# Peptides against a protein of PDB entry 6D0Y: the designs that were tried, part 23

Target 1, 225 residues: chain A of PDB entry 6D0Y
Amino acid sequence: ETEDHLESLICKVGEKSACSLESNLEGLAGVLEADLPNYKSKILRLLCTVARLLPEKLTIYTTLVGLLNARNYNFGGEFVEAMIRQLKESLKANNYNEAVYLVRFLSDLVNCHVIAAPSMVAMFENFVSVTQEEDVPQVRRDWYVYAFLSSLPWVGKELYEKKDAEMDRIFANTESYLKRRQKTHVPMLQVWTADKPHPQEEYLDCLWAQIQKLKKDRWQERHIL

## One batch from the design tools (peptide; made by RFdiffusion4, then SolubleMPNN)

Design b1_p10_8_s4 (from b1_p10_8, 4 letters changed)
Fold by OpenDDE base, seed 4:
Structure b1_p10_8_s4 (fold): chain B 225 residues (1-225), chain A 10 residues (1-10)
Amino acid sequence: as target 1 above (225 residues)
Amino acid sequence: SRLEEFEKKL
């Protein structure tokens, strides 16, 4: 029954409350910490589940994990390990939508001091390195680039503050790949205007342009990408 | 680091 109660608390955190979200998260972190000796495995599984299935609460659960990590470093490590394992499983199962979300989740864990910035940079280096492999389908190469770029709104600022040289290298490699990859041609759907029409961009080129703009703006996001 | 121990190449 205690396990069921914990599940309820974890699932409902971030919902409407008389207290602030920060207060609720701190309280929940305390409750979970106290129950780790008896229910660590269950709590771990629950957190992994909500992290995967409730993308709308990404920052809520990354913050919660951050608080737990501060209280119990070992638990934070086990959680990261579990999430990495889940990411690998998702990729093996060709669940690319889940996988990309997990990368974003892990990215935000950097902001919550659960994952070190250099570790996330290393992951992104590994992602972009796939583009240099000869026997990898482009669809897979494209996904790794997409996973990298689409995660930067959550972590780009932190990574460039700490690992700017490495990030620049990743960007250079990404740009090089985007220039040489086969692009899908999309029919022009732009509205007729008096101005000179611009070419229709495919999804990765469009994302690249958005991220380049975000970087230029020092990672100050003014709109949802 | 923590993540690097488990991450490897995906």
Scores: peptide ipSAE 0.044, ipTM 0.792, DockQ to the pose 0.019
Fold by OpenDDE base, seed 5:
Structure b1_p10_8_s4 (fold): chain B 225 residues (1-225), chain A 10 residues (1-10)
Amino acid sequence: as target 1 above (225 residues)
Amino acid sequence: SRLEEFEKKL
């Protein structure tokens, strides 16, 4: 395989095919594994790039990485390290939209058995701990809570299955913070339907309510938000 | 994820 061919395969996976997506992903994982001795760095860079630039294929690429991790555990670790570095760089650059997406991507990697549940819990504990920092802007505290809550649709089920006590503590701390923080109006939030008009809610309070409902529904999405 | 679902079937 040439580098150009590998790039094409990685970018096109998940597109219409005569074979199932699962079979294609397994096949691609095999191809990539075989080429790691010659193209590891290139493959790593390509996977990081498509993971960041193609959010519509998030679950495709997390699954692919999961398959690769099963074949080559060290490569999976290197990929996670690269993504964590990218997250840190995004935060340093104040690119919060990229950062929150990366947290979601990492969250789904838990489902793919690339990241251990305890490690993700620790990350979220670190995020929520920012709410207890002194002499920092509330916008900083709010962002980390947002990053945590907005990632739970991808990983909440797994984390509560494995670390329910720790997650309950994080939730309690989050709830406590949300009750005491200064609330502001977010114009981005609008009522999409004219039926049963409801007062606009502050964005974190709204997200909290959505996550609480999702948790109550045992992390099964039953509605389109 | 799809991998999680796939592994559950195995």
Scores: peptide ipSAE 0.036, ipTM 0.643, DockQ to the pose 0.038
Fold by OpenDDE base, seed 3:
Structure b1_p10_8_s4 (fold): chain B 225 residues (1-225), chain A 10 residues (1-10)
Amino acid sequence: as target 1 above (225 residues)
Amino acid sequence: SRLEEFEKKL
């Protein structure tokens, strides 16, 4: 009965409530902490499940885990380990859409003080190093670069504040790869704005340009209300 | 219980 209630609470957090989201997250963190001695495994599994299946609530669950980690570092560590295992399983199963989301989730955990910045830098170093491997399909190389770049909106600021030299090296390696990789020579769609035609950019080149601009803007992005 | 009290707030 209590277990069922915990599941309901975890799944529904962030939905419309009489209380603020912040108060609900603090309250839920307190409830979960108190029940860890009896339901640790179940709580861990539930959090991993909702983290994977409810991408629209990414920041809600990263924040919740951050609160739990502050209360119980051991549990926070076990959660991260479980998510990393899931990432490895997703990659092994060729579930690349889930994999890239998990990388993004882990990236935001850095902001929640669950994952150390140096550890995330090391992960990205490993990703970009795939571009230097011999006899690897370009699709694989491209995916790891994509996973890296597409996660930077969530963690780039923190990583450059803590590990600027290492990040610059990763960026240099990424740029070098993007210049030398093969691009498909398909007819390009052109976007016409007034008298200034703009050819369609390749998706990784486009993403790279966006990230470079974000970096130049000190990782501050304009939010649309 | 603590859990019950929290549920009432949600």
Scores: peptide ipSAE 0.069, ipTM 0.773, DockQ to the pose 0.734
Fold by OpenDDE base, seed 1:
Structure b1_p10_8_s4 (fold): chain B 225 residues (1-225), chain A 10 residues (1-10)
Amino acid sequence: as target 1 above (225 residues)
Amino acid sequence: SRLEEFEKKL
């Protein structure tokens, strides 16, 4: 058993196989658990890397981590800590595309029973609280709202089932911010798209409307026309 | 090994 084999298995999981995905994930979780005494650090780094670099396999790797967390709770915790550190590093480096993806990944880990709902609520509270900070650029405030709203398709249902009052407060704060933020570009866009049947909305306002509709639909996504 | 056996199934 070599580190190279582990890397190959982790990278290839979810691809075409003679076995079902569920069977492969369960098997891989068992293999990784057995090798933790010898390769914990390497396995941790590999999982963090594929989670970050292979966004097309988001649900595959969140599920894998969920299975592994069920087998080894301490390792699951270390993985989450590593991902949080990576998120902080991405934000510090102004890598906002990576950062928002990491937030979505962490959000789906709630569904996989790796992150507790209260912890995710606390993270979103911290994000939305940035809108109340003084002397920060609006683009920074907007990004944290975007990161919050764009992650709700992955975790909104779970959070409202367990922390509805807290989520309503976050929503109220978000709505308040969206109403008072500067949107001087919207009228200009409306002039250019005056022939459209629907009024032109600013990106965050549009996303907000979509999330409100999703919430009304009990967090069940529908086909986009 | 367990790893090798699993690799064959993937």
Scores: peptide ipSAE 0.071, ipTM 0.771, DockQ to the pose 0.807

## One batch from the design tools (peptide; made by RFdiffusion4, then SolubleMPNN)

Design b1_p11_1_s1 (from b1_p11_1, 6 letters changed)
Fold by OpenDDE base, seed 5:
Order: sequence, then structure tokens, then C-alpha cells
Structure b1_p11_1_s1 (fold): chain B 225 residues (1-225), chain A 11 residues (1-11)
Amino acid sequence: as target 1 above (225 residues)
Amino acid sequence: LLEEALQRVLS
């Protein structure tokens, strides 16, 4: 059946093929566009599902959505709306691991011209503004800072190219918060050099240092976060 | 490299 075929095509994109990945993505985008009149809801659900469940194919699916968005802006908008709804639901359900991944996925959609840079900046401004909320647990403030910083490897370059002044303000606010917050020891995975081991740092301070280094390197990833 | 290439396709 056509629906089963679409599911197979979407799930298998990026796997070994005689054609280039770019060609396969373009081809799949064309197939999906042609089937939108009959299977829009199904295609939307499938894309949302694979976006959430196959993080190893993040850039593949953001690119696919980007291609689809270029062909059908309405569908691209519906997809973003669906992902935002899912983000909100994840936060309500206290599923913070899913939520942070969704923020990262949305961040990469900026590179694929699905989400406008100013919109992403606004979202990050909202995230960092949580640090100024009164009478809330610090864990809440920390999570939004974490979500912001951990997404910058995917979108920091684009945002600084388009909204450098606004990003500088967000960074200043973030730095100010990190200096005044209560620091705790949180185990985390980190890349280390055997010859020069470093004591484990507080996780947000560590992430901040990594992002500052990435920024200094003009957002060219010369290290593994 | 892959990400950059894909982004160029969308540009």
C-alpha cells in the first residue's frame, strides 16, 4: 500500500543507496509533495515520529523538512507547529531529555531555512529570561540555560551572523546568571585528553566554557562537546 | 561536512 511505502521511504532515507544522499532527499521530497493531497496527515505524523525517535538522522530529517518546506510552505509551518506542540507536551510531562532534543532539532531547522533566525533568537531570549523568574526552583532556570547552550552547536553560527547584537545580550545575561547561581556537582560525560586530565567541572560551567570556545573558533567545531 | 553540504542544497 502507498502508506506503507511512504513509511518505508521516510524511515530508510539516508541508508546505503546507489544515489547520493542529496539526490535521495530531493527525490523523497518530490514523492512526499506529490502525496500531500492524499496523505498529508500521515506524512506529518511520520516525519514527527522519525524526527523524535531517530536522533542519529537529525540532519537528514531537518534537511528533508527543509526541502519540503521549500516546495510547500504551509506544510513546513504545520510541521514546525507540531514540533512546538510536542516540545510543550514534553515539558508538561517533565520529559526534559526529549524536550532538549526537540530544541536542538528546531535549532537545526534554522539552518534548513524552515525556522527564521529571529524566531529562534526570540525563543532563546524566552529561555534565558526564565533565569530572572522569581520564586522558582533553580533546576528550572538551569534547564532552560542548558537547553539554550546545548543547542548552539547547531545554530550559533547562523544566529550570530544574523542577530549578533541580540545574541550578545543573551550571552551576557547567561553569563551573569551562571556567576550568581548556586553551583552543584553533577556527573557528566566529557571529552578528555589522557595526557592532560581535568577535574570534572560543574555541568553548566563546563558547557559554558565549551560554547565560549566554539564561539571563539567562529562556530567551527574543532572539538567534541 | 554532510550537514554543510545539505545546507548548501537548501540554499
Scores: peptide ipSAE 0.017, ipTM 0.648, DockQ to the pose 0.043
Fold by OpenDDE base, seed 1:
Structure b1_p11_1_s1 (fold): chain B 225 residues (1-225), chain A 11 residues (1-11)
Amino acid sequence: as target 1 above (225 residues)
Amino acid sequence: LLEEALQRVLS
């Protein structure tokens, strides 16, 4: 395949086709594997680009990377390293929307057998450890907690199946932080109706409650968080 | 290697 054709194939995967998505992904993984000797750098850049710029295809591209990783573990590792570098760059540039999405992407790569569960646990431990730093603004501490909690719908089940004790420790630390952090007065923003008041929570407290409910439901999502 | 890379996200 030519470089231009590879770009088209990667960008259009998951779109309407006569074949199943699974068949198309398997086929594309085979094509990409065969072309790695000639186009490794280009393929790596393309995959990183679509992973970042097409969030609507998150599961498509994590699956593709999973299939490719199974064929070529070295390339899979290089891809993860590139994504981690991009995450660091996003954080450095204060691009927190991209950063949180990248964390979710990496989280789903655990399900695709690209990233080991212990590695993801270690990353989340590092995130939550920021809450213990005194020289970091609360808004930044809050972001790392948000990045952790908001990624659990994608990887919480897998991590608790394999590292339940470590995850419980992270949860305990998170809960402790949420109890002691400064909060805005939510009641001042509360909407009062003619019937009964609608209780409102601070956004991280609300997310925490949702994640705890998800955990109690054994990580089976019944509605969109 | 991946473990170390993930731990270096905050460094």
Scores: peptide ipSAE 0.042, ipTM 0.784, DockQ to the pose 0.019
Fold by OpenDDE base, seed 3:
Structure b1_p11_1_s1 (fold): chain B 225 residues (1-225), chain A 11 residues (1-11)
Amino acid sequence: as target 1 above (225 residues)
Amino acid sequence: LLEEALQRVLS
């Protein structure tokens, strides 16, 4: 009974209510903390599940985990470990859409003080290092670059504030790879705006340009990428 | 601002 109630509370957080989101999250964090001695495993599983299955509530659940981590560091650590295991499993199962989302989720956990900035930098260093591996399909190299770049809107500001030198190195390596990689030679769609036609840009080049602009704008997002 | 909102919740 209580277990079912917890499931309902976790799944429905962030939905329309008489209270503010902040109040609901704080209240839920308190309830979950109090029930950890009896339902730790269940709560952990539930949080992992909703984190994976409800991407529209990413910031809600990262914040919730952040609140729980502040109250119980051990639980926060176990949650991160579980999510990392899930990421590895997704990669092994070739579920790359889930994998990239999990990287984004983990990235936002840095903002919630759950994951340390140096740890995230190390992860991204490992990702970009794949581009230097020989006898690896380009599609694999491209994916790790994509996973890195597509996560920066959520964590780039924090990482550059604390590890600017290391991030610059990662960016340099990324840029170098993007310049030398093979691009698909297909007829390009063209966007026409009056007298200024623009060819369709390759997806990674486009993302790179967007991230570079975001970086130049001090990671202040003005539009959804 | 997302960061501001997060900071308020986590403060």
Scores: peptide ipSAE 0.018, ipTM 0.658, DockQ to the pose 0.043
Fold by OpenDDE base, seed 4:
Structure b1_p11_1_s1 (fold): chain B 225 residues (1-225), chain A 11 residues (1-11)
Amino acid sequence: as target 1 above (225 residues)
Amino acid sequence: LLEEALQRVLS
């Protein structure tokens, strides 16, 4: 039936075919748009599912949603709302790995013109503002900083192009927090003794350094972080 | 609307 067919099409998009990926996505967007009157809820659920469970196809599905949003603005909004709800549920369930991926997915939706850059900046401002709260565990503060920083490879360029001043403020607040937070450093164990051994940076400090380098390189990524 | 939804994530 049509519902099963839609599921197959959505799940298999991006796989090898005789047509280009762009052509397939455009075609699928057209099919989905045509079926929204009858299967909106199902299509919405399917897209949310593949968005959260197939991280290897992140850009494929963000692009698809972007195409759908261009065809049906209301559906795009409903999708974003659904993803936000899923993010909240993931956080409540302490599924932080899923949650951070969802933030990254939302970040890439900015590039697909589904989420406005100012809105994403506001989200990151809210994330980093958690570090300024007094009655919040550091593990939670760290997560929001991690979610912010780890998403920048996907959206940092766009956000700095449109909201550079606000982004600089977020960076300043992030840096301030990273300097004052409790850190755990593990000495590097090497086969050969170095003349000047140094402790290994903890994960947030490492990420911060990587993002700072990425920013300095004008968001031109040369390798996967 | 989106900003409100985002704020609800933090609450």
Scores: peptide ipSAE 0.038, ipTM 0.777, DockQ to the pose 0.018

Design b1_p11_1_s2 (from b1_p11_1, 5 letters changed)
Fold by OpenDDE base, seed 1:
Structure b1_p11_1_s2 (fold): chain B 225 residues (1-225), chain A 11 residues (1-11)
Amino acid sequence: as target 1 above (225 residues)
Amino acid sequence: LLEEAMKRVLS
């Protein structure tokens, strides 16, 4: 395949086709594997680009990378390294929306057998450890907690199955931080209706409650896409 | 739907 054709194939995967998504992904993984000797660098860049710019296809591309990793383990490692570098660049550039999405993408790669569970646990430990730093603004501490919690819908089940003790420690540290952090007074933003008031929570407290409920439900989401 | 597809492909 030519470089231009590879770009088209990667960008269009998951769109309407006469074949199933599974068949298309398997086929594309085979094509990419065969072309790695000639186009490794280009394929690496393309996959990083679509992973960053097409969030609506997150599970499609994590699955594709998982299939490719199973065929070529070294390439899978190189892809993860590139994604970590991109995450660092996003944080450096204060592009927090891209950064949080990259964390979610990496989280789902655990399910695709690309990233080991202990490695993801270590990353989350590093994130939550920021809450213990005294020379960092709270908004930054809050972001790392948000990045951790908002990624758990994608990887919480796997991490608790393999590293429950470590995850419980991270949860305990997170809870402790959320209790002591400064909060705005949510009641001033509360919506009052003619019937009964609708209680509202601070955004991280709300997310924390949602994740705890998800954990109690054994990480089973009611609505999946 | 995509999550289920991912599980089927990688299982």
Scores: peptide ipSAE 0.021, ipTM 0.696, DockQ to the pose 0.047
Fold by OpenDDE base, seed 4:
Structure b1_p11_1_s2 (fold): chain B 225 residues (1-225), chain A 11 residues (1-11)
Amino acid sequence: as target 1 above (225 residues)
Amino acid sequence: LLEEAMKRVLS
């Protein structure tokens, strides 16, 4: 019965209440910590589930995990391991939409002091290295680049503060790949001015341009990508 | 704004 109650608390955190979100998260973290001796496995599964299925609450749950990690370091590690396993399973199942969200979730865990910046950089290095492999479908190569780039709004600032040289290398490799890959163009009405026509860009080129602008703006986001 | 606020909780 307590398990059901925990499920309710975890799933409903962030919803409107008389207390602040910060207070609710601290309270929930305390409750979960106290119940870890008896319900660690269940709590772990629940957190993995909401992390996977509720993308609209990404920051809420990364913060919660961060709070739990601060209270119980071992649990934080187990959670990350579980998320990595889930990511691998999603990729094996060709569930790329779920996989990319999991990468974003893991990325934000860096900001929550759950995952070390060097570890995240290493993951992104592994992702971009796929573009250099032979006998790999472009759709897969494109996904890893997309997963990397689309996660940077959440973690780019932190990674460049701590691993700027490595990040620049990843960017260089990404740019090189984007220049040489086969591009798919979708026929759409082009936006143009009388002075300079704007060429139609495919989705990765568009994302690349947006991330380059974000980087130039010192990772200060002024709009939703 | 929410992300920034939540991350302050962890600092």
Scores: peptide ipSAE 0.020, ipTM 0.688, DockQ to the pose 0.045
Fold by OpenDDE base, seed 2:
Structure b1_p11_1_s2 (fold): chain B 225 residues (1-225), chain A 11 residues (1-11)
Amino acid sequence: as target 1 above (225 residues)
Amino acid sequence: LLEEAMKRVLS
């Protein structure tokens, strides 16, 4: 019964309440911490589940994990390990949408002081190193680049603050790859006739441009979720 | 909003 209650609390956090989100998260973290001795496995599974299945609450759950990690460092570590295992499983299952989301989730955990910046840099180094693999499908290389770039809105600021040289190297390697990879361009959907119509920018090139702009803007986004 | 909340909680 307590387990069911925990599930409800975890799943419903961030929903409309008379209390602030911060207060609710702190409260929930306290409840979960208190129940770890008896329900660690269940709580771990629940957190992994919501982290995976509720992308709309990404920052809520990363924050929650951050709070829990602050209270119980070992649990935080176990959670990260579980998430890494899940990432590996997703990749093995060719569930690349889930995988990229998990990378993004892990990225935001850096902001929550759950994952160290150097560790995330190392992960991204590993990702971008895939571009140097020989005799592998480009789709594999592209995905890892995509996973890296698409996660930077969540962690780029922190990583450049702490590991700028390493990040620059990763960026250089990424740029080099993007320049030499095969590109598929899709014509732009145009409602009106325009002079000198040009094809839609390739998705990774587009993302790269967006990330470069974000980097130039010192990782400041227009809107904050 | 959530990012700001995160900052407030974890700062």
Scores: peptide ipSAE 0.022, ipTM 0.697, DockQ to the pose 0.048
Fold by OpenDDE base, seed 5:
Structure b1_p11_1_s2 (fold): chain B 225 residues (1-225), chain A 11 residues (1-11)
Amino acid sequence: as target 1 above (225 residues)
Amino acid sequence: LLEEAMKRVLS
């Protein structure tokens, strides 16, 4: 059946093929566009599903969505709306791991010209503004800062190119919060050199340092986060 | 490289 075929095509994109990945993505975008009149809802659901469940293919699917968005802007918008709804649902369900991944996915959609840079900046402004909320647990404040910082490897370059002043303000607010918050020890995975081990740092401070280094390197990933 | 290449496709 056509629906089963679409599922197979979407799930298998990026796998070994006689053609280039770029050609396969362009081809799949064409196939999906042609089937939108009959299977829009199904295609939308499939893309949302693989976006959530296949993090190893993040850039493949953001690119695919970008290609589809270029062909059909309405569909691209519907996809983003669906992803935002999913983000909200994940947060309501306290599924913070899924939520942070969704933020990263949305961040990379900026590079694929699906989400405008100003919109992403606004979202991050909203995230960092949570640090100023009164009478809320610090874990809530910390999560939004984490979601922001951990997404910057995907979108920081684009946002600073387009909205440097606004990003500087967000960074200043983030830094201010990190200096005044209660710090706790949180185990985390880290890359280390056997000859020069470093004490494990508080996870947000560590992430902040990594992002500051990335920013200093002009957002060229010269290190492993 | 893959990410950069894919971004170029969309440019």
Scores: peptide ipSAE 0.021, ipTM 0.693, DockQ to the pose 0.044

Design b1_p11_1_s3 (from b1_p11_1, 7 letters changed)
Fold by OpenDDE base, seed 3:
Structure b1_p11_1_s3 (fold): chain B 225 residues (1-225), chain A 11 residues (1-11)
Amino acid sequence: as target 1 above (225 residues)
Amino acid sequence: LLEEGLQRVLA
């Protein structure tokens, strides 16, 4: 395969085909593996690029990476390292939307057996530990909590199955922080239904409640968060 | 379904 053709294959995976998506992914993984000796760097860059720029194909590319990782663990490791590096760069650049998406992508890689559950737990521990730092803006603390919570739909089940005690600790710390953080009170945001007015929940509190419900439901989603 | 397929392949 030529370099240009590889690019086309990677970018177009998941599009209409005479074959099933699963077959295409398996086939593509095989092609990519075979071409790693010649185009490893290019393939790595391409995969990182499409992972970042095509969020609608998140599960397609995590699956592809999972298949490829099963064939070549070293390459899988390099890919993860590249994604982590990109995450760090995004954080430094204050590109928080990209950063949170990357965390979600990494989270789903746990399901694809690319990232070990303990490693992801450690990452989330690091995130939540930011809430304990002094002289740090709350917006920063809030973001790390958001990044953690918003990623759990993709990986919470796996992490609790393997690291329940550690996850419980993270949850306890998160809950503690959410209780003591400053919240913007806007009376105008109260929702009125006849005689039952209630304030609109703050976004992190709302997310927390959703995640708690998801946890209670054993991480089986019944609605889109 | 994709995850299911992946699990079968990776198993």
Scores: peptide ipSAE 0.019, ipTM 0.648, DockQ to the pose 0.047
Fold by OpenDDE base, seed 4:
Formats: C-alpha cells, structure tokens, sequence
Structure b1_p11_1_s3 (fold): chain B 225 residues (1-225), chain A 11 residues (1-11)
C-alpha cells in the first residue's frame, strides 16, 4: 500500500460498501498493521486526524483503533499518547469544542479495550477536581464538568460496571459544584405549564438532569428531551 | 494532569 492509498482507506472506512462494516474494519486493521513498519508515522497522524475531524465516525474509528491495538499494542499506546497530547494542545489553544470531542473519543476507547476503565475514571476524577481549584475562572471549572458529563453517554455504563463507588463520588462532587456555582441566566422562551411554572434550566443543569436520567435508566439510551 | 489519569489496557 502507498501512503495515498492508506489515507483513502482510512478516510473512507464506514462508507457504503458491499461488505459489512465489521469486515471492512477488520480488513483495514490488517492492512494498517502490515504497513506499520513502513508507514507508522503516517498512519498515526492519519488516525489522529480522522479521530479529531470526523466526529460522525467516532465509533468507527474507535473500533478501528481497538482492532489495531489488539494487533499492535505498542502502536495503540502511541496513538493514545498522541491523542492526549492533542487534547492538551486543544485546551491550551482554547479549542474547547475539539477538546470535549477528544474526551468523548477517549471515552469510547474504553469500550474498545484501548483505555482501561480505571484510567478513564481517574481522568474524570481529575476533571471534576478542577471545580475545587481556587482562583480560576468558572468557565474552566464548567468546561471540565461539561466534558465529563457529556462523555458519559459513551462510557458511563462501563465505568459504573467497573468502578461504581468512584463514579458515585465523582457524581456527588459534580452535584455539589453545580449547586454552588453561579448560573448564567439566558433569556429564553419558557414552556408554560398550568400546574407548575419553572424557569429555563441552565445548560449544565440541563445536561446534569439528562445524565441523571440516563444513569437511572442503567445507561440505556432512550428519550433525552 | 490528564496523563496521570490515563493508562492502557494490558493485552
């Protein structure tokens, strides 16, 4: 395989094909593994790029990385390290949308047996610990809570299966923070109900409620709205 | 901070 062909294969995986997605991913993983001796750096860069820029294919590429990690453990490690570096760079550059997506991507890598569940729990513990930092902007604290909560649809089930006590602690700390933080009041059209008037929820409060419902439903996705 | 909370699954 040439570098250009590898790029095409990686970018187009998951698109319409006569073969199953699973078959295509397994095949691609085999091709990539075989070409690592010659194109490791290129393949690494390509995978990092598609992981960052194609959010619609999140599960496709996490699965691909999972398959590749199973074939070449060292490469899987290099990929994770590269993604962590990218996450740090995104945060430093104030690219918070990219950063939060990267956290979601990393979260789904737990399901693909690339990242250990305890490690992801530790990461989320670190995220929520930011809420306890002094003399930092609330936007920083809010972002890490958002990054944590918004990633749970992808990994909450696995994390609670493996580390339920630790996750409960993180949830408790999150709830405590949400209760004491200053909320931004945004003028919005409010739904009127005859029985009980209620203000429009702030975005983190709304997300929190959604995640609480998801947790209550044993992480089975149903209706969020 | 982030790296401290990330480890790979051992095959």
Amino acid sequence: as target 1 above (225 residues)
Amino acid sequence: LLEEGLQRVLA
Scores: peptide ipSAE 0.031, ipTM 0.741, DockQ to the pose 0.022
Fold by OpenDDE base, seed 5:
Structure b1_p11_1_s3 (fold): chain B 225 residues (1-225), chain A 11 residues (1-11)
Amino acid sequence: as target 1 above (225 residues)
Amino acid sequence: LLEEGLQRVLA
């Protein structure tokens, strides 16, 4: 009964209400905090589920977790651990689309002060280090680069503000890899304007160019990725 | 916007 109520509250947050989204999130965080002693596991599972299944509410749920983390740091840690476990499971199951979304979600958690910037930098360092692995398929190397680059719109600003030197190193390594890898022809949504058409590019090269532009624009999104 | 606000509150 109470469990069902919690599910409803979590699933419906961000929907039309007489109150502001911010007030609703704060209120929900308070309710969830109060119920953690009795329903921690359920709340944890629910949050993990909606985080994975409702990508349109990504920022809503990262914010909610951020608010919860501020109230209960232990719970925040458990949530991150659960999401990382899910990421690992997705990779093992070859669910790469889910995996990349989870990386994006984790990236946005940095903005919500759930994950420390140095920790995210370390994760990305690990990702890019895969490009240096020997005797592995290029598709593996490419995926980790893709996961890194495709997450930067959500966290690049924060990481460069706090760890610019480390990020520059990661970028240099990424650029080096992109120059030496075998290029393939994979369709990708590209940023273009009607007055300035661009030729079809390899998907990672295209993404790299978009991220470079975003970086140059001080991480202010002025285009549709 | 919401994330930026959260950063300020949690800082």
Scores: peptide ipSAE 0.018, ipTM 0.645, DockQ to the pose 0.040
Fold by OpenDDE base, seed 1:
Structure b1_p11_1_s3 (fold): chain B 225 residues (1-225), chain A 11 residues (1-11)
Amino acid sequence: as target 1 above (225 residues)
Amino acid sequence: LLEEGLQRVLA
């Protein structure tokens, strides 16, 4: 395959086809594996690019990487390392929307058997540990909590199945932080109805409540978070 | 921060 053709195949995977998505992904994984000796660097860059720029295809590309990892473990490792580097770069550039998406992408890679569950738990432990840092802005602490909580819809089930005790500790630390953090109360944003006023809930408190509900429902998602 | 503890698993 040529570089241009590989780019087309990678970008168009998951589009309407006469074949099933699973068949197309398996086929593409085989093609990419065969071309790694000649185009490893290009393929690596392409996969990183589409992973970042096409969030609507998150599960498609995590699955593809999972298939590639099964075929070539070393390449799978290089991909994960590249994504971690990109996450660090996004944080340095203050691109927090991309950063949180990358955390979600990495989270779903656990389901695809690319990243071990204990490793993801360790990452989340590191995130929540930021809440204990001294002389840092609260916005930094809040972001890492947000990144953790907002990723759980993708990986919470797997992590609790494998590391329930460790996850409970992370949850306890998160809850403790949320209770003690400074909150801005905005009564003017309350919805006033004829009967009972409904105050606007703080965004992290709201997310926390949603995740607690999801956990209670055994991570079976019933409505969009 | 992110590199600590990261390990891969075979699919």
Scores: peptide ipSAE 0.028, ipTM 0.734, DockQ to the pose 0.023

